Peptides against a protein of PDB entry 4GXB. Designs and how they scored, part 74

Target 1, 277 residues: chain A of PDB entry 4GXB
Amino acid sequence: VPTEEVSLEVLLSNGQKVLVNVLTSDQTEDVLEAVAAKLDLPDDLIGYFSLFLVREKEDGAFSFVRKLQEFELPYVSVTSLRSQEYKIVLRKSYWDSAYDDDVMENRVGLNLLYAQTVSDIERGWILVTKEQHRQLKSLQEKVSKKEFLRLAQTLRHYGYLRFDACVADFPEKDCPVVVSAGNSELSLQLRLPGQQLREGSFRVTRMRCWRVTSSVPLPSGSTSSPGRGRGEVRLELAFEYLMSKDRLQWVTITSPQAIMMSICLQSMVDELMVKKS

## One batch from the design tools (peptide; made by RFdiffusion4, then SolubleMPNN)

Design b2_p16_2_s3 (from b2_p16_2, 8 letters changed)
Fold by OpenDDE base, seed 2:
Structure b2_p16_2_s3 (fold): chain B 277 residues (1-277), chain A 16 residues (1-16)
Amino acid sequence: as target 1 above (277 residues)
Amino acid sequence: EEFLNPQAYYDLNFEV
C-alpha cells in the first residue's frame, strides 16, 4: 500500500471518537502515540494502553477480535476487513488495578479509566449490586471520578474483559457460557436448565498450557446448525488445567474470540512474570 | 502447586 496520509478513527471504550491523522504505513505504536497526543496523554502513560481490533455490535457493544500487534499497520488492519463494523479501540492493557494509581495521577489518564469503567459497568462487564449501582450513579452525577474508580475497583470483575456468549465443554459438553478474563483468571459463567447461575474460576497459574485451534468444518450434509454460514472457521481455546493435586483436565471453549482469549491469557501471564522479576 | 510459565501454542486443524 502506498504511503499516504489518512484520517483514522480510534474509539474509546465508551464509543467516543478520536480522529488522528496518520500515515497508512504507521505501525501500531505510531498510531497509539498519535492518539495519545490527540488526547494529551503523557508519553509515560502510553504503555498502559493498547489498540484493539473490535467488531461493533448492533447495540453498540464491542466484540474484541484481537490486540493489534506492534508490527501491524492499524489503518490497513481495519480497512482490509472492508466492513464498517470493525473499529479500533483504545483500552487499558494491564490487569492489576494497582497500576490504576499511576494512570489516575494524570487528568487524561483518569478520564480514560473513568470512561472505560463507566462503559464496562453499563455493559454489565463489571458486576454490581443494586446498592452499588446507586452509589456509582451518585458519584457519576457528581463527576467524582477518583471516588468512582475507587469504588469500582472493589467490584466483581473490575478490569475484566467480557466476551460474547459462547460454548464450553465444562462442566458439561456444549454448555453455554459467558467468559470473562481478568485478575489472572478466566471466569466462566453459566446457567444450566433449572439451575442457578454458576461461576467457574480458572486461574492462569493453574494452567499448564493452552492452545488456540482453528478448524474448518466440512459441510456435513445433515446438521447445518442454523446461523453458521458454510465454511465458517471454528475457533477453540483449550487449556489444560490443574483441577486438583496431580489432576490435569482439558477445558475447551468454542468461541470466535478464542484468539482474543489467548491474547488475554498471555498478557496476564506476562504481567505476572513482570511482577515476579 | 502453581505453574510459573504456562505455554501457549496455536494449532491449525482441519476436521474432515
Scores: peptide ipSAE 0.025, ipTM 0.614, DockQ to the pose 0.534
Fold by OpenDDE base, seed 1:
Structure b2_p16_2_s3 (fold): chain B 277 residues (1-277), chain A 16 residues (1-16)
Amino acid sequence: as target 1 above (277 residues)
Amino acid sequence: EEFLNPQAYYDLNFEV
C-alpha cells in the first residue's frame, strides 16, 4: 500500500468513534498515539491501552480477533479484510485492577475506563446481581465515575475479556462453554443438561503450556459441529493444566477466538512476570 | 458452582 494520508476510525468499547488522520504506513504505536492525542490522553497513560482487531456482530457486540502487534499497520490490517464488520477498538490492556488507580487519576483515563466498564456490564462481561446493578445505575445517573469504578472493581469478572460461546472438552467432551480471560485465569462457564450454571477456573500459573492449532476438518460424516461449513478452519486452544499434585491434563477449547485467547494468556503471564520482578 | 478450586493447586514456575 502506498504511503498516503487516510482517516482511520477507532472505536471505544462503547462504540464511540474516534477518527484520526494517519499515514497508511503508520505502525500500531503511531496510530495509538494519534488516538491518544485526539482524546487528550496523556503520553504516560498510552501504555495502559492497546488497539484490538474485532469483528462487530449483528447485535453490535465485539468479537475480539487479536491484539494489533507493534509491527502492524492498523490501516492495512483492518482494510485488508475487506469487510465492514472488522473494526479497530481501543481498550485497556492490563489485567490487574490496581493499575486503574494510575489511569483514573487523569480525567480522560477515567472516562475511558468508565466507558469500557459500563459497556462490559451492559454486555454481560461483568457479572452483576440485581442489587448491584441498581447501585451501578444510581451511580451512573449521578455521573459518579470514580465511585462507579470502585464498585465495579469488586464485581465478578471485572476486567475480564469475554469470548463468544464455544466448545471445550472439559469437563465433558463437546461441552458448550463461555470462556472469559482475566485475573490471571481462564474462566469457563457452562451449564450441563439438568444442572445449574457452573464455572471452572484455570489459573495461568497452573498451566504448564498452551498451544493454538489450526486444522481443516476431514470430510467425515460425523462432523456434526453445528454452524461450521465444510472446509472451514478449526482453531483450538489447548493447555496442559495441573489438575492435582503431579497430575497434568490437557484441556482443549475449540473457538475461532483461540488466537485471541492465547494472546490473553501470554499477556496475563507477562503482567505477572512484571509484578514479580 | 465452581468445579475447579485454584487454591487447591500449586503454581508452576515460568521461565523469564
Scores: peptide ipSAE 0.021, ipTM 0.604, DockQ to the pose 0.043
Fold by OpenDDE base, seed 5:
Structure b2_p16_2_s3 (fold): chain B 277 residues (1-277), chain A 16 residues (1-16)
Amino acid sequence: as target 1 above (277 residues)
Amino acid sequence: EEFLNPQAYYDLNFEV
């Protein structure tokens, strides 16, 4: 791609548009810096955020595809897909809420976290009771962003990334599940027929390994998932989990977001390693 | 027992 100056749209978690002028040859960090500059986010806070490739669903919600890597060219990465449904989104990229303290010290950082958190609550990514929702709305009406965040930090799945409904082979074969990543775990929520909502927590520290598999089934193959055409690419995330003492078991999640899930796993591991160093 | 640094890998397969 020839080097040209272009206008690139980057969205915040709430869908707010940030237009930046960049070069087609600008790498992810260059674009991130341009976005930060446009927002007046200080340089020392840039590292707390990342750019993500997402697919905008019909309802306006974002399905996270992957984190843009350092060597990528965001303009090329998004435009090469030849679909307007793909967007670039700015989101915080750490998991431990303790890092919120650093970001909240700055007005722009505070606003970004606030907007993201409001959006996550509205999307149902953060789980709230009726009473908690009332309290949050009251704080939102008062525009008390710090207090709002402090309350939100105590809520279930604060800081988690929620994936689209998918399928897992745990606890049973072909279980419909909702996966969320956060707090050094994958949370699998499911409701089996006639049963109460269940959650399986898989801590990354108990995963011996994981893999992403991409497969193309043969058109003549008998294996078809409902709603998926024959011959379509199938992605799976499989991890080997320490279920109990000396008992490892593979858990497999079938999802178009398997790559994003693996990125989250690696990111959580990396953060844990930093904390222990 | 905990695994601080799990190994990750990718596999590409074409089903026959």
Scores: peptide ipSAE 0.024, ipTM 0.609, DockQ to the pose 0.534
Fold by OpenDDE base, seed 4:
Structure b2_p16_2_s3 (fold): chain B 277 residues (1-277), chain A 16 residues (1-16)
Amino acid sequence: as target 1 above (277 residues)
Amino acid sequence: EEFLNPQAYYDLNFEV
């Protein structure tokens, strides 16, 4: 692509549009810096955020595809998909809520976290009780962003990334699940027939390894997920998990977001390693 | 289960 100046739209979690003038040849960090400058986010806080490629669903929800890598050209990455459904989203890229303290010290950082958190609650990514919802709404009405965030930090799945409904082979084969990544874990929510909602927690520290694979199902294969056409690429995230002492078991998640899930896993591991150093 | 053109994109190891 020839180098030219273009207007690039970057969305916040709440759908707010940030228009930045960038070069088509600008890499991810260049675009991120441009977004930061547009928002008046200080340079020392840029590292707490990343750009993500997402697919905007009809209801306005974002299906995260992947984090844009450093070598990527965001303009090219999004436009090459030739679909208006794909967007670039700015989101915080750390997991430990302790880092919120650093970000919240700045007005712009505070606003970004607030907007993200409000959106995550509205989307049901963060789980709230009726009472908590009431409290959050009260704080939102008062525009008490710090207090809102402090309350939100105590909520279930705060800071998690929620994925679209998919399928896992755990606890049973072809089990519909909703996967969320956060707090150094993958949370698998499922409801088996006649059972209550269950959640399985898979801590990254108990994963011996993980892998993402792609495959094309054979027409005769029984593994055709309902609704997938013949010859559609199937992505899977598989991880080997320490279920108990000396007992490893593979868990496989079949999802178009398998790559994003693996990115989350790696990111969580990386963050843990930084904390241990 | 048989697959056509299976490919692994990532195979990451993390020591427990």
Scores: peptide ipSAE 0.021, ipTM 0.561, DockQ to the pose 0.065

Design b2_p16_2_s4 (from b2_p16_2, 8 letters changed)
Fold by OpenDDE base, seed 1:
Structure b2_p16_2_s4 (fold): chain B 277 residues (1-277), chain A 16 residues (1-16)
Amino acid sequence: as target 1 above (277 residues)
Amino acid sequence: ETFENPQLFYDLAFEV
């Protein structure tokens, strides 16, 4: 791609558009710096955020595809897909809520976290009771962003990334699940017929290994699942989990977001390693 | 055909 100056749109979690002028040859960090400058985010806070490739759904929700890597060219990465559904999103890229304290000290950082948190609640990524929702709305009406975040930090799945509904082989084969990543775990939520909502927690510290695989389904004759077009690549995340003492079991999640799930796992592990160091 | 991407493979060493 020839080096040209272009206008690149980067979205915040709430869908707010940030337009930046960059070169087509600018790498992820260059674009991130441009976004930070546009927002007046201090340089020392840039590292708490990352750029993500997402697919915007019809309802305006974001399906996270992957984190943009350092060597990537964001303009090329998004435009090469030749679909307007794909967007670049700025989001916080750490897991431990303790880092919120650093970000919240700055007005712009506070605003970014607030916008993200509001969006995550509205999208059902953060789980709230009716009473908690009332309290959050009251704080939002008062525009008390710090208090809002402090309350939000106590909520279930605060800081989690929620994935699209998918399928796992746990607890049963072909079980429909909603996966969320956060707090050094994968949370698998499932509702079986006639049962209450159940959650399985898979801590990364009990995962011996994980991998992403891709396969092309062979045209099996009979079971036309209606919606998957002929030839769609099936992505799977498999991890080997310590279920009990000396008992390892493979768990496999079938999802188009398997790559993103793997990125989350790696990121959570990396953050834990930094803390131990 | 199953493709494994080595870049997406992580082995967690458990220090016992």
Scores: peptide ipSAE 0.050, ipTM 0.725, DockQ to the pose 0.076
Fold by OpenDDE base, seed 4:
Structure b2_p16_2_s4 (fold): chain B 277 residues (1-277), chain A 16 residues (1-16)
Amino acid sequence: as target 1 above (277 residues)
Amino acid sequence: ETFENPQLFYDLAFEV
């Protein structure tokens, strides 16, 4: 792609559009810096955020595809897909809510976290009771962003990334599940026939390894992935999990977002490693 | 399960 100046749209979690003038040859960090400058986000807070490639669904929700890597050219990455459904989104890229304290000290950082959190609640990524919802709405109406965030930090799945409904082979084959990543875990929400909603927690510290695979299922295959036709490329995330003492078991998630799930796992592991240093 | 033409394998490891 020839190097030229272009207008690039970057979305916040709430759908707010940030237009930045960048070069087509600008790498992810260059674009991120441009977005930060446009928002008046201080340089020392840039590292708390990342750019993500997402697919915008019909309801306006975002299906996260992957985090843009350092070597990527965001303009090229999004435009090469030749679909208007794909967007670039700015989102916080850390997991430990303790880092919110650093970000919240700045007005712009506070606004970004607030917008993200409001959106996550509205989308059902963060789980709230009726009473909590009332309290949150009251704080939102008052635009009390700090208090809103402090309350939100106590909520179930705060800081999690929720994926689209997919399929896992746990606890049984071809289980419909909703996967969420956060708090150093993958949370698998499922409802088996005749059963109540269940949540399985898979802590990253108990994952010996994981892998993403891409394959084409045979016509005789018994496993289906939601939204995929027969013979289409199938992405899977498989991880080997320590279920109990000296008992490892593979768990496989079939999802178009397997890559993003893997990125989340690595990101959570990396953050834990930093904290252990 | 049998698959045809596996295209990508990406392995990550975290020691327990």
Scores: peptide ipSAE 0.027, ipTM 0.660, DockQ to the pose 0.075
Fold by OpenDDE base, seed 5:
Structure b2_p16_2_s4 (fold): chain B 277 residues (1-277), chain A 16 residues (1-16)
Amino acid sequence: as target 1 above (277 residues)
Amino acid sequence: ETFENPQLFYDLAFEV
């Protein structure tokens, strides 16, 4: 691709548009720096955020596809898909809420976390009771961003990334589940027929390994999942989990977001390794 | 036979 100056749109979690002038040859970090400069985010806070490729749904919700890697060219990565549904999103890229303290010290950082958190609550990524929702709305009306975040930090699945509804083979075959990644775990929420909502927690520290597998089903295959065209690429995340003492079991999640899930696992592991060093 | 291609395979030690 020839090097040219272009206008690139980067979205915040709440859908706010940030337009930056970059080169088509600018790598992910270059674009991230341009976005930071546009927002007046200080250089020392840039590392707390990343750029993500997402697919915007019809309802305006974001389906996270993957984190943009350092060697990528964001302009090329998004435009090569030739679909306006794909967007680049700026989001915080750490898991431990303790790092919020560093980000919140800056006005711009505070605003970014606030906007993201509001959006996550509105989208149901952060789980709230009716009473908690009332309290949050009150704080939002008062524009008390710090207090809002402090309350939000105590909420279930704060800081988690929620994936689209998908299928897992746990606890039973072909179980509809909602997967969320955060706090060094994959949370699988499911409702089996006649049962209450259940949540399975899979801590990354108990995963021996994981893998993403792509497959192309045969046209004649009886394995056509409802709603998928014959021959459509199927992605699966499989991880080997220590269920009990000396008992390893494979768990497989079938999801178009399997790659993103794997990226989350790796990033959670990396963060844990840094904290333990 | 179905086409399968494993990607992003990681081995994690239980002791982190």
Scores: peptide ipSAE 0.039, ipTM 0.698, DockQ to the pose 0.072
Fold by OpenDDE base, seed 3:
Structure b2_p16_2_s4 (fold): chain B 277 residues (1-277), chain A 16 residues (1-16)
Amino acid sequence: as target 1 above (277 residues)
Amino acid sequence: ETFENPQLFYDLAFEV
C-alpha cells in the first residue's frame, strides 16, 4: 500500500468514534499516540491502553479478535479484511485494578475507564446484583465517576474480557461455555440442562503451557456445525493445567477467539512477571 | 479469518 494520509476511525468501548489523521504506514504506536493526542490523554498514560481488532456484531457488541502488535500497520490490518464489521477499539490493556489509580488521576483517563466500565456492565461482562445495579445507576446519574469506578472495582469479573459463547471439553466433552479472561485466570461458565450455573477457574500460574491450533474440518457429510461453512478454519486453545498435586490435564476450548484468548494469557503472565521483578 | 501464523505455542515461566 502506498504511503498516504488517511482518516482512521478508532472506537471506544462504548462505540464513541475517534477520527485520527495518520499515514497508512504508521505503526500501532503511532496510531495510538494520534488517538491519545485527539483525546488529550497525556503521554505517560498511553502505555495503559492498547488498540484491538474487533468484529462488531449486529447488536453493536464487540467480539475481540486480537490485540494489534507493535509492528503492525493498523490501517492495513483493518482494511485488508475487506469488511465493515471489523473495527479498531481502544481499551485499557492491564489487568490489576491497582493501575486504575494511576489512570484515574487524569481527567481523560478517568473518562476512558468510566466509559469502558459502563459499557462492560451494560454488556454483562461485569456481573452485578440488582442492588449493585441500583447503586451504580445512582452514581451514574450523579455523574460521580470516581465513586462509580470504586464500586465497580469490587464487582465480579471487573476488568475481565468476555468472549463469545463457545465449546470446551471440560468438564465434559462438547460443553457449551462462556469464557472470560481476567485476574490472572480463565473463567469457564456453563449451565447444563437442569443444573445450576457452574464456573471453572483456571489460574494462569497453574498452567504449564498453552497452544493455539488451527484445523480445517474434513467434509464429513453429516455434521454441519451450525454457522461454519465448508472450509472454515477451526481454532482451538489448549492448555495443560495442574488440577491437583502431580496431576496435569489438558483442557481444550474450541473458539474463533482462541488467538485472543492466548494473547490474554500472555498478557496476564507478562504483568505478573513485572510484579515479581 | 485467515492468519499467517495460526499455530501458537507458549511456555510458561511457572512450569510444573
Scores: peptide ipSAE 0.032, ipTM 0.690, DockQ to the pose 0.084

Design b2_p16_3_s1 (from b2_p16_3, 5 letters changed)
Fold by OpenDDE base, seed 5:
Parts: sequence; C-alpha cells; structure tokens
Structure b2_p16_3_s1 (fold): chain B 277 residues (1-277), chain A 16 residues (1-16)
Amino acid sequence: as target 1 above (277 residues)
Amino acid sequence: DQLALELAHYEGFIPE
C-alpha cells in the first residue's frame, strides 16, 4: 500500500470518536500514539491501552474481533475488510485493577477508564445489583469519577470482556453460554431450562493448553442452526483444563470470537508472568 | 491456584 496521509477514526468504549491523521503505513503503536496525542494522554500511560478491531452490531454494541498486533497497519486492517461495521476501538489492555491506580492519576487516563467503565456497566459487562446501580448512578450524577471507579472495581466482572452469546460443550453438549474473560479466567455463564443462572470459572492457571480451530461446516442436512449461512467458517476455542488432580478435560467453545478469546487468554497469562517476575 | 509455570500453551489454526 502506498504511503499516504489518511484520517482514521478510532472509537472509545463509549463510542466517542477520535479522529487522527496517520499514514497508511503507520503501525499499531504509531496509531496508538496518535490517538494518545489527540486525547492528551501522557506517553507513559500509552502502554496501558491497546487498539482492538471490533464489529459494531446494529444496536451499537461492539463485538471484539481481535487485538491489533504490533506489526499491523490499523488503517489497512480495518479498511481491507470493506465493511463499515468494523471499527477500531481504544480500550485498556491490562487485567489487574491495581494498574487503574497508575492510570487514574492522570485526568485523561481517569476519563478513559471512567468512560469505559460506564459503557461496560451499560452494556451489562459488569454485573450490578439494583442497589449498586443506584449508587453508581448517584456518583455519575455527581461526576465523581474516582469514587465511581472505586465502587466499580468491587463489582462482579469488573475489567472483564464480555463476548457474544455462543455455544460450549460444557457442562453439556451444545450448551448456550455467555463467555467473559477477566481476572485470569474465562467465565462461562449459562442458564439451563428451568434452572438458575450458573457460572463456571475456568482459571487460566489450570489450563494446560488451548487452541483455535477453524472449520467449514459440511452441508449438514436439516439442522442448520438459524442464521448461519452455508459455508460460514466455524471457529472453536478448545482448552484442556485440569478439573481435578490428574483429571484433564477438554472444553470447547464454539464462537466467532474464538480468536479474541485466545488473545485474552494469552494476555492474561502474560500479565501473570510479569507479576511473578 | 499455583500458576502452573509448566503450562505449554499451544495456539494454532487447524483447517478442517
């Protein structure tokens, strides 16, 4: 691609648009720096954020596709898809809420975390009780961003990334689940018929390995799952999990976001390794 | 949960 100056739109978690002028040849870090500069985010805080490729759904929700890698050219990565549904989103890229303290020291960092957290709550990624919601709303009305975040940090699935509804073979075959990644785990939420909401926690520390598999469904007969067209690539994330002592079991999640799930797993593992060093 | 430091993480695409 010839090097040209272009305008690139990067979205915040709340859908706020940040327009940056970049080169088509600018790599992910270059674009990230441009976004940071536009937002007046200090250089020392850039590393706490990443650019993600997402698909914007009709309702405005984001389906995370993958994290943009260092070698990628964000402009090319998003435009090559030739669909306006695909967007680049800036989001925090660490898992441990302790790092919020570093980011919150800066006004811009605080605002970014606040906006992201508000969005995550509104989208139902962070789970809140009625009372907690009332408290959060009160703090939001007072524009007490720090207090808002401190309360949010205590909430269930704070800092998690929630995926679109998908299917897993756990606890039973073809079980509809909602997967969330965070706090060094994959959380699988499910509601079986007539049962209460259940959550299975799969800690990355107990995963021996994981893989992403792509397959083209054979034209199976009558039971086409509603909405999947013929020839759609099926992605699966499978991980081998230590269920108990000396008992390994494979768990398979069928999801178009299998790649993103894998990226999250690796990212969580990497962060854990950094903390242990 | 002790981080099983010996975790071999395999990531790959297997075309079926």
Scores: peptide ipSAE 0.039, ipTM 0.581, DockQ to the pose 0.042; fails the geometry check
Fold by OpenDDE base, seed 2:
Structure b2_p16_3_s1 (fold): chain B 277 residues (1-277), chain A 16 residues (1-16)
Amino acid sequence: as target 1 above (277 residues)
Amino acid sequence: DQLALELAHYEGFIPE
């Protein structure tokens, strides 16, 4: 692609648009810096955020596809897909809520976390009781962003990334699940017929390994998820988990977001390693 | 009880 100046749209978690003028040849960090500059986010806080490629669903929700890599060209990465449903989103890229303290010290950082958290609650990524919801709404009405975040930090799945409904082979084959990544775990929520909602927690510290695989279903294969066209690539995330002492078991999640899940796993592991150093 | 974490290589295959 020839080097040209272009206008690139980057969205916040709440769908707010940030327009930046960048070069088509600008790498992910260059674009991120441009976004930060546009938002007046200090340079020392840029590292707490990343750019993600997402698919905007009909309801306006984002299906995270992947994190943009450092050497990618965001303009090319998004435009090459030739679909307006694909967007670039700015989101915080750390897991430990302790890092919120660093970000919240800055007005812009605070606003970004606030907007993200509000959106995550509205989308049901963060789980709230009726009473908690009332409290959050009250704080939101008062525009008490810090207090809002402090309350939100105590909520179930705060800081998690929620994926689209998918399928896992746990606890049984072809089990519909909702996967969320956060707090150094994959949370699998499921409701089996006639049963209550269940949640399984898979801590990354008990994962021996994981992998993403891709396969092309055969035309005769009945295992295609409803709504997927023939020949669509199937992605799976498989991880080997220590269920008990000396008992490893593979768990496989079939999801178009398997890549994003693996990115989350790696990111959580990396963060844990940093903390141990 | 902490395991050594390994990210397996991305693999593609066509089922038989």
Scores: peptide ipSAE 0.038, ipTM 0.581, DockQ to the pose 0.056
Fold by OpenDDE base, seed 1:
Structure b2_p16_3_s1 (fold): chain B 277 residues (1-277), chain A 16 residues (1-16)
Amino acid sequence: as target 1 above (277 residues)
Amino acid sequence: DQLALELAHYEGFIPE
């Protein structure tokens, strides 16, 4: 792609559009800096955020595809997909809520976290009770952003990334699950027939390894589920988990977001390593 | 006993 000046749209979590003028040859960090400048986010806070490739669903929700890597050209990465459903989103890229304190000290950082948190609550990524929801609404009406975030930080799945409904082989084969990543874990929510909602927690510290695999299903003559078109790539995330003392078990999640899940795992591990250091 | 296993990330597209 020839080097040209282009207008690139970057979305915030709430769908707010940020238009930046960049070069087609600008790398991820260059684009991120341009977005930060447009928002008046200080340079020392840029590192707390990342650019993500997402697919916008019909309801306006974002399905996270992957984090843009440093060597990537965001303009090329998004436009090469030749679909308007793909967007670039700015989101915080750390897991420990303690880092919120650094970001919240700045007005722009505070606003970004607030907007993201509001959106995550509205989308059901953060789990709230009726009473908590009432309290949050009250704080939102008062525009008490700091207090709102402090309350939100105590909520279940605060800071988690929620994935689209998918399938796992745990606890049973072909079990429908909703996966969320955060707090150094993968949370698998499932509802078995006639049962209450259950949540399984897989802590990254108990994962020995993980892998992403891609496969093309062979046209087996059996009437497989009508919805997956012939020839769609199947992605799976498999991780080896310490279920009990000296008992390792593989858990496999089948999801188009397997790559993103893997990125989350790596990111959580990296953050834990930094804290131990 | 939180046995912190050494986390090995093996990300690869291995076609079966």
Scores: peptide ipSAE 0.042, ipTM 0.581, DockQ to the pose 0.041
Fold by OpenDDE base, seed 3:
Structure b2_p16_3_s1 (fold): chain B 277 residues (1-277), chain A 16 residues (1-16)
Amino acid sequence: as target 1 above (277 residues)
Amino acid sequence: DQLALELAHYEGFIPE
């Protein structure tokens, strides 16, 4: 791609569009800095955010594909996909809510966290009771962003990334699950026939290892899962988990977002390592 | 984290 000045659209979590003028040759950090400048986010807060490649679903929800890497050219990364459904999204890139304190001291940082949190609640990424929802709405009406965030920080799955419905081999083979990543865990939500919603928590500290694998399904006469074209790549995330003392078990998640899940795992581990240092 | 696999029941409200 020739080096030229282009207008690049970056979305906030709430779908707000931020247009920045960048070079096609600008790397991820350059684009991030341009977005920060456009938003008037101070330089010392840029590191709390990242750019993500997402697929916008028909309902406007974002399916996270991956975090843009430092060496990538965001303009090229998004345009090379030749589909308008792919977007670049700005989102916070840390897990520990304690870092919210640093970000929310700044007006722009506060607004970004607020917009993200509102969106996450509206999309059902953050789990709320009816009473909590009422309280949150009241705070929104009052435009009390700090209080809103403080309440939100106490909610289940605050700060999590929720993935599209997928399949796992746990607790049973071919079990439909909804995976969420956050708070140094993978949460697997599932509903077995005749049972209530259950959540399995897999703490990263109890994961021995994880891997992403790709495979091309052989043409078998079995009804290909709806939405997988013939010959489409199947992605799986597998992790070896310490279920009990001296008992390791592999858990495998089949998802087109397996790469993003692995990125989340690594990111959570990295953050834990920083805290321990 | 000494916690083994924990499966918990959860009932929440997702806004429409």
Scores: peptide ipSAE 0.019, ipTM 0.481, DockQ to the pose 0.026

